# Ledger of designs, part 30: peptides against a protein of PDB entry 7PB4

Target 1, 105 residues: chain A of PDB entry 7PB4
Amino acid sequence: KMLNIKEYKEKLLSTLGEFLEDHFPLPDRSVKKKKKNIQESSVNLITLHEMLEILINRLFDVPHDPYVKISDSFWPPYVELLLRNGIALRHPEDPTRIRLEAFHQ
Target 2, 218 residues: chain B of PDB entry 7PB4
Amino acid sequence: DALQMAVGYFEKGPIKASQNKDKTLEKHLKTVENVAWKNGLASEEIDILLNIALSGKFGNAVNTRILKCMIPATVISEDSVVKAVSWLCVGKCSGSTKVLFYRWLVAMFDFIDRKEQINLLYGFFFASLQDDALCPYVCHLLYLLTKKENVKPFRVRKLLDLQAKMGMQPHLQALLSLYKFFAPALISVSLPVRKKIYFKNSENLWKTALLAVKQRNR

## One batch from the design tools (peptide)

Design b1_p14_1 (made by RFdiffusion4)
Fold by OpenDDE base, seed 2:
Structure b1_p14_1 (fold): chain B 105 residues (1-105), chain C 218 residues (1-218), chain A 14 residues (1-14)
Amino acid sequence: as target 1 above (105 residues)
Amino acid sequence: as target 2 above (218 residues)
Amino acid sequence: SLLFEMVQELVELS
């Protein structure tokens, strides 16, 4: 059963990876580097694919606490997409933490 | 100048020592509004104020007023728009503010300096079609953004599903018509031949202001 | 299957 889950996970991520890259690319924020004055924190944003991977891994690795803390690397639109479509759920007491919803059934 | 002070106030927040916080806020709002409607705002000012309006730093009434006066003197930076989209997702702005933002985005679309990064957000905007309040405005935005490469079978299916749910909405039909133009083979359904494409915001809140901007930049 | 469906839905919404 565990092998099947891992395989399923890998298959899912592999299949979706290309699609996510094509249809949900990160905007290039590098354009602001040229204007000296805006201390835009060089936060390295992760892809939607990576975000999903993190959520899936957390669920499997720490099933008793499957929540991931939203960091600055999480692009807000991606978080919104996951939440809006029911893929992820916010922690009831801590809105800065989210979990993958699909696997809690 | 007065505008710089006003922008600075919104950016840095109220100085604790101000006894009349509300009066000060109103003064600065009026300053911004006055300049915006008379002359427009510089791209840098819009960048700052737009983020403030969407960040949830101030109340909904204030945010709404700020957003309504995001009128460019010349251009709006694409980066400002991308950042704004991020702020919309943080959950600190009201639904009405989100609607207003999309209306603003459509209204100001031609004044945005570049579209390359905004085009990358196509998928995000498309996903927002499921929001009933946003749908009419998002359709209009997508109508402006859609390229042949964006017209995919899965998106066609979603649009048709939406049409099945909400009926033959003019804004949705307009977008579907554009999709059919780019990819006739993907849309087998007969779309009513509309002579004119109508979006809900044909008369936007900024019509007069936009005319003035165009005249100044000619 | 649910995850896959949900993710597909997300993808399709874009």
Scores: peptide ipSAE 0.101, ipTM 0.836, DockQ to the pose 0.090; fails the geometry check
Fold by OpenDDE base, seed 3:
Structure b1_p14_1 (fold): chain B 105 residues (1-105), chain C 218 residues (1-218), chain A 14 residues (1-14)
Amino acid sequence: as target 1 above (105 residues)
Amino acid sequence: as target 2 above (218 residues)
Amino acid sequence: SLLFEMVQELVELS
């Protein structure tokens, strides 16, 4: 049963990755590098797939504290997307932490 | 010059030693407003001020006034728009500011220098359709952005579901009509043949200014 | 959407 769940999880994550890459790609920040005066945040942003993977893994690995701290690598639109669609929930006492949550229609 | 000083004030914040902070703020705000409406703002100035307006650094009243005067002299950088969308998602601005931003974005759409990066944000804009206050303006924006590759079955389903929930709204019908144009096989429902596409006139706030910008850039 | 359905499925597995 555990092997089956892990394999299924991996398959779902893989499929999700392809979907997210096609429909929710990161903007190319290459344009920012060319403009001398724009303080480009040197922060490397992670993909939505990676973000979800982190959240899912946290839920599985630490179910009693499934919250992930929002880092600078978390692109704000992704965070908002997850929160607005009920995919993620903010910690009630710490808004800098989010967890994977059941989708609310 | 006075504009540089004003922009610098908003960017760097008030100098601690100013006894009359409100008067100084108003002075600089008026300077920005005057230049913006008279001549428009440079892309760099819009980049700075738009960020400030959406970052939550100042109060809603100030942010609203700044956003209302984001009038380009020539072009708006798409990078500024991408940054702005990021700030909107941080949640430090009011709902009214978000609405105003989308109105601004629609009104200024033709003055944005490039659309490639903005088009990558399509999914995020689409996700905002569920917000009742934003929906009319987001539909208009999506109407301007939508390409054939954006028209997917799951988005069609979402639009139809939204229509079921909200009723047959003119802005939603306009977007659905465009979707049907790009992908007729995905939309089996008969859409009313509307002779005229109808969106809320987002440009009304900037009508005079936009005419002036177009005239200057002929 | 497919995204939300897939995520929901993942949550249910946890």
Scores: peptide ipSAE 0.113, ipTM 0.782, DockQ to the pose 0.231; fails the geometry check
Fold by OpenDDE base, seed 1:
Structure b1_p14_1 (fold): chain B 105 residues (1-105), chain C 218 residues (1-218), chain A 14 residues (1-14)
Amino acid sequence: as target 1 above (105 residues)
Amino acid sequence: as target 2 above (218 residues)
Amino acid sequence: SLLFEMVQELVELS
């Protein structure tokens, strides 16, 4: 049963990944390196798929504290998308932490 | 020049030593406003100032004034818009600033140099439809952005649900009509054939400025 | 949304 759940989870994540790549791709930040030293923090943004994977894994691995800290790799529009659609919630005391929303039946 | 000094002030922030921080800020803000409305701003200046307006570095009043004078001399960089959308989601700007941004984006849409990256933000804009204050302007933006590939069953359902909740709003009907045009099989509901698609606030804050920009670029 | 449904399904598996 556990193997089936893991396999099913992986399949769902894969399918979700395809969907997200089609509908919510990252903007190409290939801003040509013009020389001026504005340390645009070369932080590589992660995909929405990767973000969801992190959130899902946290929920499975640490269900009693399923919150993930928002890093610089989290594209703010993705965070907002998840929050606005009720997919994720901010921690009530720490707005830098988010979790997957338990869809209460 | 005075404009470069003003932009530099906003970019670098106030130098600690000036006792009259408010007067200096006002001076530079007026400089930007004057140049923007008379001649427009260069794409680089808009890039800097737009980000500042949305970053929360300054107060809402200042941010609003900056955003109101984001008038291009020629073009707006698509990258500036992408960055701006990112700032909107960080939560440091007011609701009024968000509304103003979408109004600005619609008003300045034709002056954006490229649309490829903006089109990739379609899903994010679509998600903002649920905000009642943003909905009219987002519908207008989506009307400008929507391609056949964007018209999906789940988005149709969301629009219909929104219509059920908010009523038959002209801006929603306009967008639904466009969706029906691209994918008639997805929308079974008879939409009233409105001969004229109109979005509210066709008279934007920048009407006079935009006319001047178009005239200069002919 | 399909996204919501897929995420919901994933959460329900957890």
Scores: peptide ipSAE 0.054, ipTM 0.706, DockQ to the pose 0.270
Fold by OpenDDE base, seed 4:
Structure b1_p14_1 (fold): chain B 105 residues (1-105), chain C 218 residues (1-218), chain A 14 residues (1-14)
Amino acid sequence: as target 1 above (105 residues)
Amino acid sequence: as target 2 above (218 residues)
Amino acid sequence: SLLFEMVQELVELS
């Protein structure tokens, strides 16, 4: 039963990944490395696919605490997209944490 | 330069514990407003000030005043707009600031240097149609952005559902008419042939300034 | 099925 769930998850993520790459690409940050010394830690943004994968994995791995902390790698428009469509939910006491909603209903 | 000092103040914050923080803030804000309305702002200045206005660093009143004077001398960088959209999603700005930003974006759309990255945000803007306060302005923005490739059956269904919920709004009808133009087979519903596309006059706040910008860049 | 529906909804949002 667990193997079937993992396989289903992987298949779903694979199918979802292809779709998300086509329809929700990250904006090309022209990292014009302007040499200004501010170590703007070029935080690499993750794809929407990767974000969903993290949320799904957290739900499966830690079902009693399925919340993921929003990092600088999370592009805010993607977070907003997930929240507005009811795919993700913010923690009621900590707005920096989100969980996958669809699996809890 | 007085403008450079003002922009620097907003970017770096107050240098010295000035006893009169409010007077200093007002002075610099007036400087920015004066230059913006008289000559417009450089793309670099808009980049800095737009981010500040949406970051939540200052109060809503200050942010509103900054946004109202985001008038370009020549062009607005597409990168500034993409960054601004990101700041809107962080949740540190008010609902009124978000509305003002979309009004600004529509009003200044022709002055944005490129549209390729903004077009990638089409799906994000489309999802924002469900916000009642933003819907009229988002429809106008989508009307400006929509290409044939964006017109999909699922988006048509979403627009029709929204129309069923909100009624036949002029801004929704305008967008649906454009969709029908690009993909007539996807919209079987007879749309009233509107001779004039009517969107809310988001440009009214900047009408005089926009005329001046166009005259300078002729 | 629910995740698939969510994916479909995401697809529909794009």
Scores: peptide ipSAE 0.087, ipTM 0.834, DockQ to the pose 0.111; fails the geometry check

Design b1_p14_1_s1 (made by RFdiffusion4, then SolubleMPNN; from b1_p14_1, 6 letters changed)
Fold by OpenDDE base, seed 3:
Structure b1_p14_1_s1 (fold): chain B 105 residues (1-105), chain C 218 residues (1-218), chain A 14 residues (1-14)
Amino acid sequence: as target 1 above (105 residues)
Amino acid sequence: as target 2 above (218 residues)
Amino acid sequence: MELRLMVEELVILS
């Protein structure tokens, strides 16, 4: 049973990774850097996969304060995507902090 | 150049020493509006002003006026659109501004220079369908963006669920029809054959301006 | 599978 669960988890992680890459890739900013007079953020954006990983880890590592501060590396559309899909929640008093939704069976 | 001064004002903010801030703001707004409607704006000017309109730097009334005059002289950079979507998600703009933006995006769609980056935002736009206020316009946008590779089983399910919730809406039916066209095997439900695809006419706000842009670029 | 469902399942299995 444990082996099956581990294998399934690995498969799920792989599937999720592929899904995120296929359907929610970061925009290519290479073209932006070449254009004159365009204000670009020099900030390196993280992938949606990385963002989820951060949120999941925070939930398990610090369950009493599972909130992550939104940094400049968080692409706003990703944040909005997670919020709209019920995957993440904003802190009730601090909109700059988000947490992974607590999923219960 | 009066336009450059106006754009600079919005970009850099008001000079602290201005005794009549409101008068100055109105003057610059009128300058931008005048040029935009007469000649259109350069892509660089749209890039700057569009971000300002969505960033929450100014009040809703000002943002609305700026957004309404985002009329291109020739083209709109897709990069500007990508940036704008980012600002839209920051949550500093009003719901009405968001609606106006999507209306603008649909209206100006043909004037966007490239679509590759916008197509990458497909999933994000699709997620916005659940917003009742945005849904009609997002459906229209998705109708313009949808390619065969975007039509996936999970999106079909979401659209059908949305239809179950909201009823048979013309804009939703139009999008579903397109999905069925690309992937008939995914949509087993019989869709009413509509002779005419019906979306809200988002371009009505810019009808005259758009005609002028087309004439200038012919 | 939907994104939410995948994430939910992953969290449950973690």
Scores: peptide ipSAE 0.525, ipTM 0.876, DockQ to the pose 0.328
Fold by OpenDDE base, seed 2:
Order: C-alpha cells, then sequence, then structure tokens
Structure b1_p14_1_s1 (fold): chain B 105 residues (1-105), chain C 218 residues (1-218), chain A 14 residues (1-14)
C-alpha cells in the first residue's frame, strides 16, 4: 500500500509538472530583448511549479505561519491563478503574503 | 512634442513643483486623447500608457480614459499585452478597468503584431471565465484564440459547469460551439444551432477609430 | 483533471 502511494505521488507530480508546462508556461521574455528601449527587468521569474513547491513547503515547515511573501519573482498571473482556483489565499491583513490552502484540514 | 511631454508626464509622474496638478493632468490626458483618436499612437506609446493605465498609478477615471484611447497608429506589440495581463493580476486596477481591457483586447486583436505569446496566455484567460463581469468578453477573446490543442477535457468540463451555473449564455454557447467543432467527441450535449454567433458589444467603443486605422494602413 | 484537484491531492499525499 505504501509503495502504491509513493508511486501514485510520483505519477501525480509528473502529471502536474507536465500540466503546468503545457498550460501555464512563462512568457518568453526574449521578446523584450529585441526592443532596445525596454529596460529588461532583471527579475528572474520562477515557474508555477516552483511557486507551488514554495507554498507547500512553507505550509509543512512552518504551519503556524504558512504565509509566503510575494516577491518580484512571483509572476502576477500565477498568483492570480492560484488565488482564483482556491489553491492559495491572501493574508487577511497583508495582501503581499499568500498561503497554500489547507486541504488536509 | 506635446505628445511626448504628455507621455513623459504619465511615465515619470507629476513634477512636485506643479501648483495645479489637476489641470496639468487634464492637459496631458487631452493631448493623448486627441492624438490617439486623430492619428493613433505608436506601439511604444501604447506600451507605456497601457501599463500606466493598469498599474494603479492614477485613479480609475484617469485609467479608464487612458485605456479608451489606446488606439494604434499601426500595430500593438504583443509584449505590451503580456505585460498588461500581468498588471491586471496585480489587483491595483478596478473591475471596470479589467472589463474595459478585455473589450479593448478583443477590439484591437487584429492589430496585435504577433500572437505567439498571447496564445501562451490561453490558460490564464480561461481562468478568468469564472469572473461574471469578465466572462462575456473573455469568451470572445478565447473564441479568437482557441486552437484544437487548447480544447481539453478539463476545459470542456469547466465550460459546461459554467453553463450550468450561468445558463445558456450566447457568448458561452459560441465558445462551446467552437470547442465542439474542434473536438466533437468531448461535447456530447446538444448545442442550439445558431446561424450567427453573437458576442456582447460587437459594436465596440473603437469602431470608428479602427476603421480609420485600417484606412490609414491600406 | 483540474489544477486545484491535482494540487489538493499532492498536498494530501505529502
Amino acid sequence: as target 1 above (105 residues)
Amino acid sequence: as target 2 above (218 residues)
Amino acid sequence: MELRLMVEELVILS
């Protein structure tokens, strides 16, 4: 039973990864490079997968304060996507902080 | 150049020394409006002003006016659209501004220079369907963007769920009909046979301006 | 499967 759970988890992770890449890819910022006048914001955006990992890890590592501060590396559409889909929640007093929804509770 | 000064004002913000900030703002806004409706704006100007309109830097009234005059002289950069979508998600603009943006995006769709990056945003646009205020316009946008590869079972389910919730809306039916065209096996429900597909506000705010743009670029 | 469901399952399994 445990092996089945582990295998299922791995499969799920793989499926999720593929899903995220296929349907919610980061925009190609190379388009910005072609226009000389656009100061490329040197901000490196993280993938949605990475964002989810951060949120999940925070939930488990610091359950009493599961909120993550939104950094410049967080692509706004990703944040909005998570919020709209009920995957994440904004901190009630600090909109710059979000947490993963506690699905296990 | 008056237009350059106006754009610069919006980009850099009001100079502290201006005693009459409101008059200055209005002056520059009128300058932008006049040029936009008369000649259209350069892609670079649209890039700057569109971001400003959606960033929440100014009040809703100002943002609305700016957005209404985002009329291209020739083309709109897809990068501007991608950035704009990002700003929409920051949440500093009003709901009405978001609606106006999607209306604008639909209206200006043919003037966007490239669609590759916008097509990548398909999933994000689709996620906005759940917003009742945005839904009609997002459906129209998706109708323009949808390719066979975008028609997935989970999206079909979502559309059907929305239909169950909202009823058989014309804009939703239009999108579903397109989905059925691409993937008939995924949609078993009978859709009303419509002779014509109608989206809300087919006569958009920019109809006259767009005609002028097309005439200038022929 | 929807994104939410996938994430939910992942969290539950974690």
Scores: peptide ipSAE 0.522, ipTM 0.876, DockQ to the pose 0.348
Fold by OpenDDE base, seed 4:
Parts: C-alpha cells; structure tokens; sequence
Structure b1_p14_1_s1 (fold): chain B 105 residues (1-105), chain C 218 residues (1-218), chain A 14 residues (1-14)
C-alpha cells in the first residue's frame, strides 16, 4: 500500500509538473543583456512547481507558522494565480507572506 | 526634448526639491499627453511609462492619466505587456487602473509586435475572469488570444460555472461560442448563435487616436 | 483536473 502511494504521488507530481509547464510557463525573458552596468541582480524566477514545493514543505515542516515570505524570485502572476485559485492565502497582517491553504475538508 | 524630460521625471522622480512639485508634475504629464495624442509614443517610452503607471509610484489620478495616453506611434513591445501584467499582480494599483489596463490592452492588441509571450499568459488572464469588474474585458482579451490548444475541459467547466453565477453575459457568451467552435464536443449546451459578437467598446477611449495611428502606419 | 484539486491531492498524499 505504501509503495502504491509513493508511486501515485510521483505520478501526480509528474502530471502536475507537466500541467504547470503547459499552462503556466515562465515568460522567456529575452534577457537581452544590454550591458548597461546596472547590476540588475537578475533575480532568477522560480517555476510555479518550485513555488508550490516551497509552500507544501513549509506547511509540513513548520505547521504552526506555515507562511513563506514572498521573495523577488516569486513571479507576481504565480502568486496571484495561487491566491485566486484558493491554493494560497496571504497572511492577514503581513501581505508579504503567503501560506498554502489548509485543504482540511 | 520636452518628452524625454517628462519621461525622465516620471522614471527617476523629481530631482530637485522644487517648491511646486504639483505644478512640475502637471507640466510633464501634459507634455506626455500632448505628444501621445498627436504623434504617439515610441515603444521605449511606453515601456517606461506603462510600468510607472502600474507600479504604484504615483497616485491613482496620475496613473490613470498616464495609462490613458499609452498610445503607440508604431508598435508596443510584448515585453512591456508581460511586465505590466506582473505589476498588476503586485497589487499596488487600484481596481480601476486594472480595468483600464485591460481595456487598453484590448484596444491596443493589434499594435503589439508579437503575441507569443502574451499567449503564454493565457492561464493567468483566464484566472482573472473571476473578478467581476475585469470579466468583460478579460473575456474580450481571451477571445483574441484563444487557440484550439487553450480549450480544455477544465476551462470549459469554469466558464460554465461562471455563467451559472453571473448569468448569460454577452462577453461570456462570445468566449463560449469561440470555445465551442474549437471544441464542439466539450460544450453540449446550445449557445444562442449570436451573429454579432458584442464586447464593451473598450476602444472608445482611444478611437480617434487609433485611427490616427493606423493612418500614419499605412 | 483543476490545479487546486491536483495540489490538494498532492498535499493529502504528502
């Protein structure tokens, strides 16, 4: 039973990954590195998959404070997507922090 | 160049503690407005000003005025649109500004140089359908963007659910009709064959300007 | 399958 659950989880992760890549890909920033010396710290945006992993892990690792601080690596459309779909919630007092929704039905 | 000075002001902010900040702001805003409506703005100028209008750097009144004069001389860069969508999601702009942006995006859609990146944002736009204020304009945008590959069962279900909640709205019906066209097997519901697709005239704000742009680019 | 449902299922399995 445990092996089946693990296999199913892996399959689900794979399916989710494919779904996210197909429907919610990151925009190809044609980083035309115009060499203007402004050290625009090219903050590498993380994928939606990675963002979800962070949120899920935080929920399990720190259940009493499951909030993740929104960093510059969080693409704003992804944050909005998660919030609008009821997957994530903003901290009531700190809008820079989000948590995975407690799917406790 | 007066326009360059004006754009620079908005980009960099007021350099000198001028005693009359409001007067200076108004002067530069009028400069941008005048050039935009007469000649249109270069893609680079639109890139800068669009981000400023949506970043929350200035008040809603100023942002609204800037956004209203985002009229291209020739083309709008798709990169500017992608960046703009990102700013919208940050939530520093008002709801009215968001509505105005989508109206602008629909009105200026044909002037965007490329659509590949915008098409990648399809899912994000679709998620915005839940916003009642945005829904009419987002439907129009999606109508312009939708390809066969975008028509999925889960999106059909969401549209039908939305219709159940909001009623048979013309803009929603238009989008559903397009979905049915691409994937008739997914939509079993008989949609009234509307011969004319009616979206809210988002173009009314820029009608005269758009005509002028088209004439200059012929 | 909706994104929310997929995530929900993943969380439950986790």
Amino acid sequence: as target 1 above (105 residues)
Amino acid sequence: as target 2 above (218 residues)
Amino acid sequence: MELRLMVEELVILS
Scores: peptide ipSAE 0.537, ipTM 0.884, DockQ to the pose 0.329
Fold by OpenDDE base, seed 5:
Structure b1_p14_1_s1 (fold): chain B 105 residues (1-105), chain C 218 residues (1-218), chain A 14 residues (1-14)
Amino acid sequence: as target 1 above (105 residues)
Amino acid sequence: as target 2 above (218 residues)
Amino acid sequence: MELRLMVEELVILS
């Protein structure tokens, strides 16, 4: 039973990874012409997968303060995507912090 | 030249706390407006000013005026649009500015040099459908962007759910009809046969300017 | 499968 759960989790992770790559990839910066003083062009952006991982880990590691500070590595469209899909929530008093939504079994 | 000075002002900000800040700002804004409507702006100028308009660096009135004069001389860089979408998501611009941006994006769609990266943003645009103010314009944008590979079961469900919530809106019907065209097996519901696709006239604000751009680029 | 559902399931399984 535990083995089946682990296998299923691995499959789900793989499926999620593929889904994120297919539907929500980072913009190809190789196509970018002149880098102007835009934060997005100068900072190394993390993938949506990595962002989710950070949020999930924070939820489990620090459940009493599950919020993550939005850094420059967080691509704004990803943040917006998570918020709009009900996957993440902004801190009620600090909009620069987000947490993973509490999902119940 | 005057345009370069104006763009530089918006990019670098005012150097000195001058008592005439408002007058200076207005002067430069008028310069940009005049050039944009008469000749259009270079892609580089649009790149700079578009981001400024969406970054929240200036007030809503200024941002609105800048965005309204984002008229290309020839083309708009796809990269500018990608960056603009990022700024839009930061949330430092007003709701009205966001609406105006999507109207602008639809109106200027044909002047964007490439669509490959914009197509990659499909999912992000789709996520904005739930915003009532944006929905009509996002539907129009998606109508322009949608390819067969974008039509997925989960997106169909989302559109149908949205229709159930807000009713049979013309812009939703238009997008659903396109989805049904690409993937008829995914949409079992009967859609009314509409002879005319209806979207809000996003280009109305730039109608004269767009005609001029087309004429210059013939 | 929707993104939210995938993430939700992943969190539940974690």
Scores: peptide ipSAE 0.521, ipTM 0.873, DockQ to the pose 0.332

